# Ledger of designs, part 191: peptides against a protein of PDB entry 6UG1

Target 1, 304 residues: chain A of PDB entry 6UG1
Amino acid sequence: SNEERKRRKYFHMLYLVCLMVHGFIRNEWINSKRLSRKLSNLVPEKVFELLHPQKDEELPLRSTRKLLDGLKKCMELWQKHWKITKKYDNVGLYMRTWKEIEMSANNKRKFKTLKRSDFLRAVSKGHGDPDISVQGFVAMLRACNVNARLIMSCQPPDFTNMKIDTSLNGNNAYKDMVKYPIFWCEVWDKFSKKWITVDPVNLKTIEQVRLHSKLAPKGVACCERNMLRYVIAYDRKYGCRDVTRRYAQWMNSKVRKRRITKDDFGEKWFRKVITALHHRKRTKIDDYEDQYFFQRDESEGIPD
Target 2, 301 residues: chain A of PDB entry 6UG1 as posed
Amino acid sequence: SNEERKRRKYFHMLYLVCLMVHGFIRNEWINSKRLSRKLSNLVPEKVFELLHPQKDEELPLRSTRKLLDGLKKCMELWQKHWKITKKYDNEGLYMRTWKEIEMSANNKRKFKTLKRSDFLRAVSKGHGDPDISVQGFVAMLRACNVNARLIMSCQPPDFTNMKIDTSLNAYKDMVKYPIFWCEVWDKFSKKWITVDPVNLKTIEQVRLHSKLAPKGVACCERNMLRYVIAYDRKYGCRDVTRRYAQWMNSKVRKRRITKDDFGEKWFRKVITALHHRKRTKIDDYEDQYFFRRDESEGIPD

## One batch from the design tools (peptide; made by RFdiffusion4, then SolubleMPNN)

Design b2_p24_7_s2 (from b2_p24_7, 10 letters changed)
Fold by OpenDDE base, seed 3:
Structure b2_p24_7_s2 (fold): chain B 304 residues (1-304), chain A 24 residues (1-24)
Amino acid sequence: as target 1 above (304 residues)
Amino acid sequence: DELEKKMEKLIEELSKEYEKYLFE
């Protein structure tokens, strides 16, 4: 019905705000001074120096290579620190079906909301789910004075799916779900004027995204619970930015149709949400990023 | 905490704006 379409759109928007607020709160928690002091001790001086290379005036690429080597060593150090990767209790922050949402409304399952103290303890011990592990890795890089962002791929229910029953059948549903991450890291490369993508936990990869990301879900089964629609970046200065354009190959032709921002009302509404979560002034880094997004938009074109 | 209360208020305000749009 038209009523069910309106209801699903509303619930998608409410769920999206809750996810974006969750990302903001986790980004505050990883700025903990107590956590920073503990995590800085995991990084030896030689690795710290690689994270902060001198500018090579002859070949700036040499400085980028040192930074990439430093980030690789940080991933290795993080794997040694992280002792226990817990499974998600259900689907974590992956996409729920409409049926799962309806069933969860009837079952007042007390979501055990992880407290700030429990999160800080989990990161310090190296015990937690993959999302806590990624968030802790971002905290370690920030403790080393690296300009690292927490990235969150927000997975609200698909308001474009008008099927009554949206139940997912399959024995491999969990494996397909966790094949691609929901949380990852970006690091600012001051030499190339680009963000470096780092997945320390899932794919254990570092990439310099041009057109395609390894973190973008591929295949029907993997996309059922992980649809690339809202990739939000949270920086150490409480900046909040939509970075979906970096990871979306087909932003205009495919991704936009599945976003609330497909219409003018949804675009204005989503800009209000971003503005409310963005607590810093604009910087030259934002200018370089917006220029990159503009070039990516022009190169894709507007689909006919 | 104070931040959570500010975020809850934001959710409520944005929800009311959308409810108006749904019933218009």
Scores: peptide ipSAE 0.053, ipTM 0.733, DockQ to the pose 0.845
Fold by OpenDDE base, seed 2:
Formats: structure tokens, C-alpha cells, sequence
Structure b2_p24_7_s2 (fold): chain B 304 residues (1-304), chain A 24 residues (1-24)
């Protein structure tokens, strides 16, 4: 019905705000001074120097290579620190079906909300789910004075799915779900004026995204619970930015149709949400990023 | 729009909840 369409749109919006606020809270927690002091001790001086290369004026690419090597070594150090990767409870922050939402509303399931103290302990011990691990990795890089962002792929229920039964077929559902991450890292390369994508936990990859990311879900089964629609970046200065354009090959033709921003109302509303979560002034880094997004929009063209 | 007003109020409420959480 038209009413059910409105209900699903509203619930999608509410769920998206809750996810974005969750990302914002986790981004504050990883700024903990106590955690920072502990995590900085994991990074030896030689790796710190690679993270902070001098500007090579002749070949800026040499400085970028040093940074990439430093980030690779940080991923190796992080893997050594991280002792226990727990499975997600149920689906974690992956996308729920409408049926699962309806069933969860009827069941007063106490969501065990992880407290700040428990999070900090989990990161410090190296025990937790993949999301906690990624968040801790971002904290370690920030402890080394690296301009690292926490990236969250927000997975609200698909308001474009009007099927009554949205049950997913069973057996490999968890493996397909966790094939691609929900959280990752971006690091600012001051030499190339670009964000470097870092997945320290899932794919264990470092990328300089041009057109395609390895972190973008591919295949029907993987996209059922991980649909690239809202990739939100949280920086160390409490900036909040939509960076979906980096990871979406087909932003205009495919991704936009599945976003609340497909219409003027949804665009205005989503801008208000971003503005409410964006607690810093604009910087030259934002200018370079917006220029990159503009070039990506031009290169995709207008969908026919 | 009534929906817009409801969502703006929700953002404001969530922002206030977050501020409380920062100072507790």
C-alpha cells in the first residue's frame, strides 16, 4: 500500500539517524586520551617516522609510498595486538530485513548496548567484534597523530523493498554478510591530497580508490545485508561527511535510487542530519574531497 | 511537512541526548 511505503520510508529515516548517531558516539569514544596513550605504545618510532614522512619536493609519490608502508606496518602491528575477533551477535550493524524488524519489535529483545568503559577495555585488550577492531585501529592511528577517519557504511532497512516476505535464504548467510566490512578507516595523504582507504580487519587491504573499491559489496548474496548507500566519515575533530561517492561506482544510476536523497525532501532532510552531526569548520581537505567527488560525478555522467 | 518536523525534533532530541552523554 501507499501507507506501507510511507511507513518503511519513515522507519528507514529513523534507523539511519540512529546508525549515524551510533557512528558519531563511537568516533568520540576512540578519541579517549587514556586509550590514545596505550595505543601509541604499540607503534615503534621507525613506523611513526614512516607515518610522518618528509615532503619529497622532487617526487611527492615517494612520501606517499612511505605513508603506505607505515600504514601496512600498522595493520601488521594491529593484527598482533588483536587477540580475539568475536563473531557478531546476530547480524551486528548489517542490514535487517523488514520481517526481522517486525519480529524484533514484538520481541522486547534487550539490545545489549556496549558501554564506553567496556569498549575501551575491549580495544585495549584486543578482544571484540570486527567493528570494535576497526574502531580501535583508527584510535591507534589518531594516537600517532595521523589524520584518520572512521568510516561507517550505514545499513538501514531497504525502503525500496516492498516485498511482504523479505526472509533471506539460510545457510551461508553469515559468511556472505561478513565478506565486506561495515566499518573501515580512511587516512589523509597530505602529499597526493587524497584519502587512502584502509580495511585493517576484513580484507586487510590499503587502497587509493580511483573508480572502484574492493570494499564495495559485489554479488547478490553479499548485497542482501550490505548495500552501499550511506558511507559516512567521522574525523578526529568531529566532522561528519557523506563519502558514499568514493565507494559508489554507479552513484547516479544505481545508488541514488536506494537513498532517501532520491527526492528533494529526502535530500534536505539528510543535509540537516549531516549538519547536526558536523561539529567542525570546513577545511582545505574538504575542498579537495569535494573536488574529487565532482570529478567522479562528471566522469559517471547523467544516467540515461 | 509534518514528517520533516518530526525528524528535525528527533535530531534535536538525539543531539541533546548525546550532549548529556558527553558531560556525564
Amino acid sequence: as target 1 above (304 residues)
Amino acid sequence: DELEKKMEKLIEELSKEYEKYLFE
Scores: peptide ipSAE 0.030, ipTM 0.637, DockQ to the pose 0.049
Fold by OpenDDE base, seed 5:
Parts: C-alpha cells; sequence; structure tokens
Structure b2_p24_7_s2 (fold): chain B 304 residues (1-304), chain A 24 residues (1-24)
C-alpha cells in the first residue's frame, strides 16, 4: 500500500539517523585522551616518521609513498595488537530485512548497549568485533597526529524493497555479509590532496580511490546486507560528511535510487541530518574533496 | 507531515544536546 511505502520510508529515515548518531558517538569515544596515550605507544618512532614525511619538492609522490608505507606498518602493528576478533551478534550493523525488524519489534530484547568504558577497554585490550577494531585503528592513527577519519557505511533497511517476506536464505549468509566492511578509515594525504582509504581489519588494504574501491560490495549475496548508499565520514574535529561519491562508481545511475536523497525532500532532510552532526568550520580539505566529487559527478554524467 | 516534523524536532534536539556535550 501507499501507507506501507510511507511507513518503510520513515522507518528507514529514523534508522539512518540512529546509525549516523552511533557513528558520531563512536567517533567521539575514539578521541579519548586516555586511549590516545595507550595507542601511541604501539607505534615506533620510525613508523611515526613515515606517517609524517617531509615534503619532497622534487617528487611529492615520494612523500605519499612514505605515508603509504607508514600506514601499511600501522596495519601490521594493529593486527599484532588485536588478539580477539569477535563475531557480530546477529547481523551487527549490517542491513536488516523488514521481516527481521518486525520480528525484533515483537521481541522486547534489551539490546546490550556497549558503554564508553567497555569500548575503551575493548580497544585497549584488543578484544572486540571488527567495528571496534577499525574504530581503535582510527584512534591509534589519531594518537599519532594523523588526520584520520572514521568511515561508516550506514545500512538502514531498504525502503525501496516493498516485498513482505524479505527473508534471506543462504548457507553462507554470514560469510557473504562480512565479506565487505561497514567501518573503515580514511587518511588525508596532504601531498596529493586526496583521502587514502584504509581497511585495516577486513580486506587489509590501502587504496587511493580513483573510480572504484575494493570496499564497495560486489555480487548479489554480499549486497543483501551491505548496500553502499550512505558512506559517512567522521573526522577528529567532529566533522561529518557524506563521502558516498568516492566509493560509488554509479552514484547517479544506481546508488541515488536507493537513497532517501532521490527526491528534493529527502535531499533537504538528509542535509539537515549532516548539518546537525557537523560540528566544525569548513576547511581547504573540504574544498579539495568537493572538487573531487564534482569531477566524479561530471565524469559519470547524467544517466540516460 | 507530522512524522517529518517529529524527525526534524528530534534532529534539532539531538544537535543541541551534542553541541552542549561537546563544548562543555
Amino acid sequence: as target 1 above (304 residues)
Amino acid sequence: DELEKKMEKLIEELSKEYEKYLFE
């Protein structure tokens, strides 16, 4: 019905806000001074120097290569620190089906909310789910004075799916779900004027995204619980930005159709949510990023 | 729409609460 379509749209919007607020809270928690002091000790001086290379005036690419090597070594150090990767409880922050939502509404299960103290302890011990691990990695980079963003791929239920039964049947459903991350890192490269993508936990990859990312879900089974729709960046200064354009090859033709921002109302509403979570002034980094997004939109063109 | 107004109000309330929490 039209009513059920509206209901699913509104539930998607509410769920999206809750996810974006969750990302914001986790981004605050990883700014903990106590955690920062502990995590900085994981990074040797030689690796710190690679994270902060001098500008090579002859070939700026040499400076970028040093930064990339430093980030690679940080990923290796982080893997040594991280002792226990817990499986997600149920589906974690991956996309739920409408049926799962309805069934969960009937079950008054008190979700055990992770407290700030428990999070900080988990990161400090190296014990937790993959999301906590990525968030801790961002905290370690920030402890080394690296301009690292927490990236969250928000997975609200698909309001464009009007099927009543949205059950996902598959023997490998969990493996397919966790094939691609929900959280990752971006690091500002001051030499190339670009964000470097870092997945320290799942794919263990570092990318300079041009047109496509390895972090973008591929294949039907992987996309069932992980649709690239809302990739939100949280910086160390409490900035909040939609960076979906970086990771979406087909933003205009495919991704937009699955977003609340497909219509003018949804665009205005989503802009209000971003503005509400964005607690810093604009910087030249934002200008370079917006210019990159503009060039990517022009290069994709308007879908016929 | 009444639900849209409720969500706008929630966003504003959350924004104010977080702004207060971050700058105190």
Scores: peptide ipSAE 0.029, ipTM 0.605, DockQ to the pose 0.049
Fold by OpenDDE base, seed 4:
Formats: structure tokens, C-alpha cells, sequence
Structure b2_p24_7_s2 (fold): chain B 304 residues (1-304), chain A 24 residues (1-24)
């Protein structure tokens, strides 16, 4: 019905806010001074120097290569620190079906929300799910004075899916779900004036995204619980930005149709949510990022 | 729209809760 379509759109909006809020809270928790002091000790001086290379005036690319090597070594150090990767409880923050939502509304399952103290202990011990691990990796880079962002791919239920029963085939569902990450890292490269994408936990990759990302879900089974729609960046200064355009090859033709921002009401509403979560002034880094997004929009063109 | 008002109110309430949480 038209009423059910409205209900699903509204529930998607509320769920999206709750997810973006969760990302904001986790971004605050990883700014803990106590955690920062502990995690800085994981990074040797030689690796710290690679994270902060001098500008090569002849070839700025040499400085970027040092930064990339430093980030690779930080990923290796993080793998040594992380002792236990727990499975997600149920589906974690991956996309739920409408049936799962309806069933969860009937079951007063108190989501045991992880407390701040428990999170800080989990990161310090190297014991937790992949999301906690990525968040801890961002904290380690921030402890080394790296301009690292926490990235969250928000997975609200698909309001464009009007099917009641989306029976996901059970047995391989978890492997396909976790094939691509929900959380990752971005690092500012001051030499190239670009964000570097880092997945320290899942794919264990470092990339400089041009037109395509390895972190973008591919294949029907992987996209059932991980649909690239809302990629939100949280920086160390409590900035909040939509960076979906970086990771979406086909923003206009494919991604936009599944976002609340497909219409003017949804665009205005989503801008209000971003503004409410954005607690810093604009910087030249934001100007370079917006210029990159503009160039990507021009290069995609209008979908035929 | 009544729902736009509810969502604005939710964003405001959430924003206030965050301000409290950030300054606590």
C-alpha cells in the first residue's frame, strides 16, 4: 500500500539517524586520551617518521609512498595487537530485512549496547568484533597525530524493497555478509591533497580511490546485507561528511535511487542530519574533497 | 508535514543529547 511505502520510508529515516548517531558516539569514544596514550606505544619511532614524511619538493609522490608504507606497517602492527576477532552478534550493523525488524519489534530483546568502558577495554586488550577493531585502528592513527577519519557505511533497511518476506538463504549468509566491511578508515594525504582509503581488518587493503573502490560490495549475495548508500566520515574534530560519492561508481544511476536524498524533501532532511552531527568549521581539506566530488559528478554525467 | 516535524524534533533531541554527552 501507499501507507506501507510511507511507513518504510520513515522507518528507514529513523534507522539511518540512529546509525549515524552510533558512528558519531564511536568516533567520540576513539578520541579517548587514555586510549590514545596506550595505542601510541604500539607504533615505533621509525613507523611514526614514515607517517610524517618531509615534503619532497622534486617529487611529492615519494612523500605519499612513505605515508603508504607507514600505513601498511601500522596495519601489520594492528594485526599483532588484535588477539581475538569475535563474530558479530546476529547481523551486527549490517542491513536487516523488514521481516527481521518486525520480529524484533515483538521481541523486547534489550540490545546490550556496549558501554564506553567496555569498548575502551576491548580495544586496549585487542578483543572484539571487526567494527571495534577498525575503530581502534583509527584511534591508533590519531594517537600518532595522523588525520584519520572513521568511515561508516550505514545500512538502514531498504525502503525501496516492498517485499514482506525477504527470506535470505541461511547457510552462506554470514560469509557473504562479512565479505565487505561496514567500518573502515580514511587518511588525509597532504601531498596529493586526497583521502587514502584503509581497510585494516577485513580486506586488509590500502587504496587511493579514483573511480572504483575494492570496498564497494559486489554480487547479489553480498549486497543483500551491505548496500552502498550512505558512507559517512567522522573526523578527529567531530566533523561529519557524506563521502558516498568516493565509493559509488554509479552515484546518479544506481545509488541515488536507493537513498532518501532521491527527492528534495529527503535531501533537505539528510542535510539537516549531517549539519546536526557536524561540530567543526569548514577547512581547505573540505574544499579539496568537494572539488574531487564535483569532478566525479561531471565525469559520471547524467545517466541516460 | 507532521512527520517532518517529528524528525526535526528527533534531530533536535538527539543533537541536545549529543551536546550533553560531549560536554559531560
Amino acid sequence: as target 1 above (304 residues)
Amino acid sequence: DELEKKMEKLIEELSKEYEKYLFE
Scores: peptide ipSAE 0.031, ipTM 0.628, DockQ to the pose 0.049; fails the geometry check

Design b2_p24_7_s3 (from b2_p24_7, 11 letters changed)
Fold by OpenDDE base, seed 1:
Order: sequence, then structure tokens, then C-alpha cells
Structure b2_p24_7_s3 (fold): chain B 304 residues (1-304), chain A 24 residues (1-24)
Amino acid sequence: as target 1 above (304 residues)
Amino acid sequence: DALEKKMEEFIKELSEEYEKYLFE
């Protein structure tokens, strides 16, 4: 019915805000000065120097290469620190089906919201789920004065899916779900004027995204619980930005149709949410990023 | 937490704005 379409849009929007708020809160927690002091001790001076290379005036690419090497070494150090990767409770922050939502409304499963103290302890000990691990990695880079963003791929229920009974009964459902991350890192490269994508936990990859990312879910089974629609960046200064364009190869043709921003009302609403979560002034970094997004929109063109 | 309260208030406002839009 038209009513069920409206209800699913509403629930999608509410769920999206809750996810974006969750990302904001986690981004605040990883700015903990106590955690920062502890995590900075994981990074030896030689790696710190690689994270902060001098500008090579002859070949700026040499400076970028040093930064990339520093980030690789930080991933290796983080793997040594992280002792226990816990499985997600149920589906974690991956996408739920409409049936799972309806069934969960009846079952008051008190999601034990992880307290700040428990999160800080988990990161500090290296014991937690993959999301906590990524968030801790961002905290470690920030502790080393790196301009690192927390990236969250928000997975609200698909309001475009009008099918009632998507029983995801497959034995491999968990493996397919966790094949691609929900959280990752971006690092600002001041030499190339670009964001570097870092997945320290799942794919263990560093990327300079041009047209596509390895972090973008591929295949039907993986896309059932991880649909790239809302990739939100949280910076160390409490900036909040939609960076979906970086990771979406087909933003205009495919991704936009599955976003609330497909219509003018949804676009205005989503801009209000972003604005409310964005607590810093605009910078030249935002100008370079917007220019990159513009070039990506022009290169994709309008879908025929 | 003061932040959680502000975020709950903001979620409520956004929900109320959207409910109006859905039922208009």
C-alpha cells in the first residue's frame, strides 16, 4: 500500500538518524585524551616520522609514499595490539530486513548499549568487535596527530524493498555480511590533497580511491546486509560529511535511487541531519573534497 | 549524557517534522 511505503520511509529515516548519531558518539569517544595517551605509546618514533614526512618539493609523491608506508606499519602495529576480535551480536549495525524489524519490535531485546567506559577499556585491551577495532585504530592515528576520519556506512532498512519475506536463511549469511566493513578510516594526504582510505581490520587495505573502492560491497549476498548508500565521515574536530560519492561508482544511476535524497524533501531533510552533526567551520580540505566529488559527478554523467 | 539528550530531542523534532510531511 501507499501507507506501507510511507511507513517504511519514515522508519528508514528514523533508523538512519539513530545510526548517524551512533557514529557521532563513537567519534567523540575516540577523541578521549586518556585513550590517546595510551594509544600513542603503540607507535614508535620511526613510524611517527613516516606519518609526518617533510614535504618533498621536487617530488611530492615521495612524501605520500612515506605516509602510506607509515599507515601500513600502523595497521601492522594495530594487528599486534588487537588480541580478540569478537563476532557481532546478531547482525551488529548491518542492514536488517523488514521482517527482522517487525519481529524485533515484539521482542524487547535490550540491546546492551556499550557504555563509554566499556568501549575505552575494550579499545585499550584490544578486545572487541570489528567496529570497535576500527574506531580504536582511528583513535591511535589521531593520537599520532594524523588527520584521520572515522567512516561509517549507515545501513538503514531498505525502504525501496517492498518484499515482505526475505528470509536470509543461508548458513553463510554471517560470512557474506562481514565480507565488507561498515566502519573504516580515511587519512588526509596534505601532499596529494586527497583522502586515503584505510581498512585496518576487514580487508586490511590502503587505497587511494579514484573511481571505485574495494570496500564497496559486490555481489547479491553481500549487498543484502551491506548496501552502500550513506557513507558518513566524522573528523577529529566533530565535522560530519557525506562521502558516499567517493565509494559509489554509480552514485547517480544506482545509489541515489536507494537514498532518501532521491527527492527534494528527502534531500533537504538529510542536509538538516548532516548540518546538525557538523560542528566545525569549513576548511580548504572540504574545498578539495568537494572539487573531487564534482569531478566524479561530471565523469559519471546523468544516467540515461 | 547532555549530548545523548540533545540527540534524542533532535531525533524527536526530525520525526515530528517527517510525520507532518507524511500525513499532509
Scores: peptide ipSAE 0.042, ipTM 0.712, DockQ to the pose 0.825
Fold by OpenDDE base, seed 2:
Structure b2_p24_7_s3 (fold): chain B 304 residues (1-304), chain A 24 residues (1-24)
Amino acid sequence: as target 1 above (304 residues)
Amino acid sequence: DALEKKMEEFIKELSEEYEKYLFE
């Protein structure tokens, strides 16, 4: 019905705000001075120097290569630190079906919310789910004075799916779900004026995204619980930015139709949410990023 | 209009709750 369509749209909006606030809270927790002091000790001086290369005036690419090598070594150090990767409880922050939402509303299961103290302990010990591990990796880079963002792919229920029963096929569902991450890292490359994408936990990859990312879900089974729609970046100064354009190859043709921003009301509403979560002044880094997004929109063109 | 207001109120409440959480 039209009423059910409206209900799903509104529930999607509410769920999206809750996810974006969750990302914002986790971004604050990883700024902990106590955690920073502990995690800085994991990075030896030689790796710190690679993270902070001098500008090569002859070939800026040499400085970028040093930074990339430093980030690779940080991923290796992080793997040594991280002792236990826990499975997600149920589906974690991956996308739920409408049926799962309706069933969960009836079951007042007290979701055991992870407290700040428990999170800091989990990161410090190297024991937790993949999301905690990624968040801890961002904290380690920030402890080394790297301009690292926490990236969250927000997975609200699909308001465009009007099917009543989307029973997902059970056994392979978890493997397909966790094939691509929900959380990752971006690092500012001051030499190339670009964000470097880092997945330290899932795919264990570093990339400089041009047209497409390895982190973008591919295939029907993987997209059932992980639809790239709202990729939100949280920086060390409590900036909040929509960076979906970086990771979406087909923003205009495929992604936009599954976002709340497909209509003017949803666009205005989503801008208000971003503005409410953005607690810093604009910088030249934002100008370079917006220019990159503009070039990506022009290069995609208008869908036929 | 009514839903936009409710969502603005909810964003405001979440922002205020978060500000309280930052200062507690």
Scores: peptide ipSAE 0.022, ipTM 0.576, DockQ to the pose 0.050
Fold by OpenDDE base, seed 5:
Structure b2_p24_7_s3 (fold): chain B 304 residues (1-304), chain A 24 residues (1-24)
Amino acid sequence: as target 1 above (304 residues)
Amino acid sequence: DALEKKMEEFIKELSEEYEKYLFE
């Protein structure tokens, strides 16, 4: 019905806000001074120097290569630190079906919320789910004075799916779900004027995204619980930015149709949410990023 | 729409609460 369509749209919007707020809160928690002091000790001086290369005036690419090598070594150090990767409880922050939502509404199950103290302890010990691990990695880079963003791929229920039964059938549903991350890192490269994508936990990859990312879910089974729709970046200064354009090859033709921003109302609403979570002034880094997004939009074109 | 208005109010309240918490 038209009513059920509206209900699913509004529930999607509410769920999206809750996810974006969750990302914001986790981004605050990883700025903990106590955590920073502990995590900085994981990074040897030689690796710190690679994270902060001098500008090579002859070939700026050499400076970028040093930064990339530093980030690779940080990933290796992080793997040594992280002792226990817990499975997600149920589906974690991956996309729920409408049926799962309805069934959960009937179950008065108190979800155990992770407290800030428990999070900080988990990161410090190297014990937690993959999301906590990624968030801790971002905290370690920030402890080394690296301009690292926490990236969250928000997975609200698909309001474009009007099927009554949205049950997912498959023996490998969990493996397919966790094949691609929800949380990852971006690091600002001051030499190339670009964000470097870092997945320290799942794919263990470093990318300089041009047209596509390895972090973008591929295949039907993987996309059932992980649809690239809302990739939100949280920086160390409490900036909040939509960076979906970086990771979406087909933003205009495919991704936009599955976003609340498909219409003018949804665009205005989503911009209000971003603005509400964006607690810093604009910087030259934002200008370079917006220019990159503009060039990507022009290169994709308007779908015929 | 009454729900849209409530969501906007909630986002505003949440923003104001976090702004206080971060800058106090």
Scores: peptide ipSAE 0.024, ipTM 0.573, DockQ to the pose 0.049
Fold by OpenDDE base, seed 4:
Structure b2_p24_7_s3 (fold): chain B 304 residues (1-304), chain A 24 residues (1-24)
Amino acid sequence: as target 1 above (304 residues)
Amino acid sequence: DALEKKMEEFIKELSEEYEKYLFE
């Protein structure tokens, strides 16, 4: 019905805000001074120097290469620190079906929310799910004075799916779900004036995104619980930015139609949410990022 | 947490604004 379509849009919006607030809270927790002091001790001086290279005036690319090598070594150090990767409880923060939502509304399952103290202990011990591990990696880079962002791919239920029964095929569902991450890292490269993408846990990759990312889900089975729609960046100064354009090859033709921002009301509403979560002034880094997004929009063109 | 409470209040306000829009 038209009412059910309205209800699913509404529930999608509420769920999206809850996910974005969750990302904001986790971004605050990883700024813990106590955690920062512990995690800085994981990074030896030689790796710290690679994270903070001098500007090569002859070839700025040499400085970027040192930073990339430093980030690779940090990823290796993080793998040594992380002792136990737990499976997600159920589907974690991956996309739920409408049926799963309806069934969960009937079951008063108290979401055992992880407390801040439990999170800090989990990161410090190296025991937790992949999301906690990525968040801890961002905390380690921030402890080394790296301008690292926490990235969250928000997975609200698909309001464009009007089917009641989305029976997901059972046994391979978890493997396909976790094939691509929900959380990752971005690091500011002051030499190239670009964000570097780092997945320290899932794909264990570092990339400089041009047109597409390796972190963008591909294939029907992977997209059932991980649909790239809302990629939100949380920085160390409590900035909040939509960075979906970086990771979407086809923003206008494929992604936009699956977002609440497809219409003017949804765009205005989503801007209010971003503004409420954005707790810093604009910087020159934001200008470079917006210029990059503009160039990506021009290069995609108008979808035929 | 005071921040969680403020965010819950903000979610509620956004919810109420959107309910108005859905039923207009």
Scores: peptide ipSAE 0.038, ipTM 0.711, DockQ to the pose 0.837

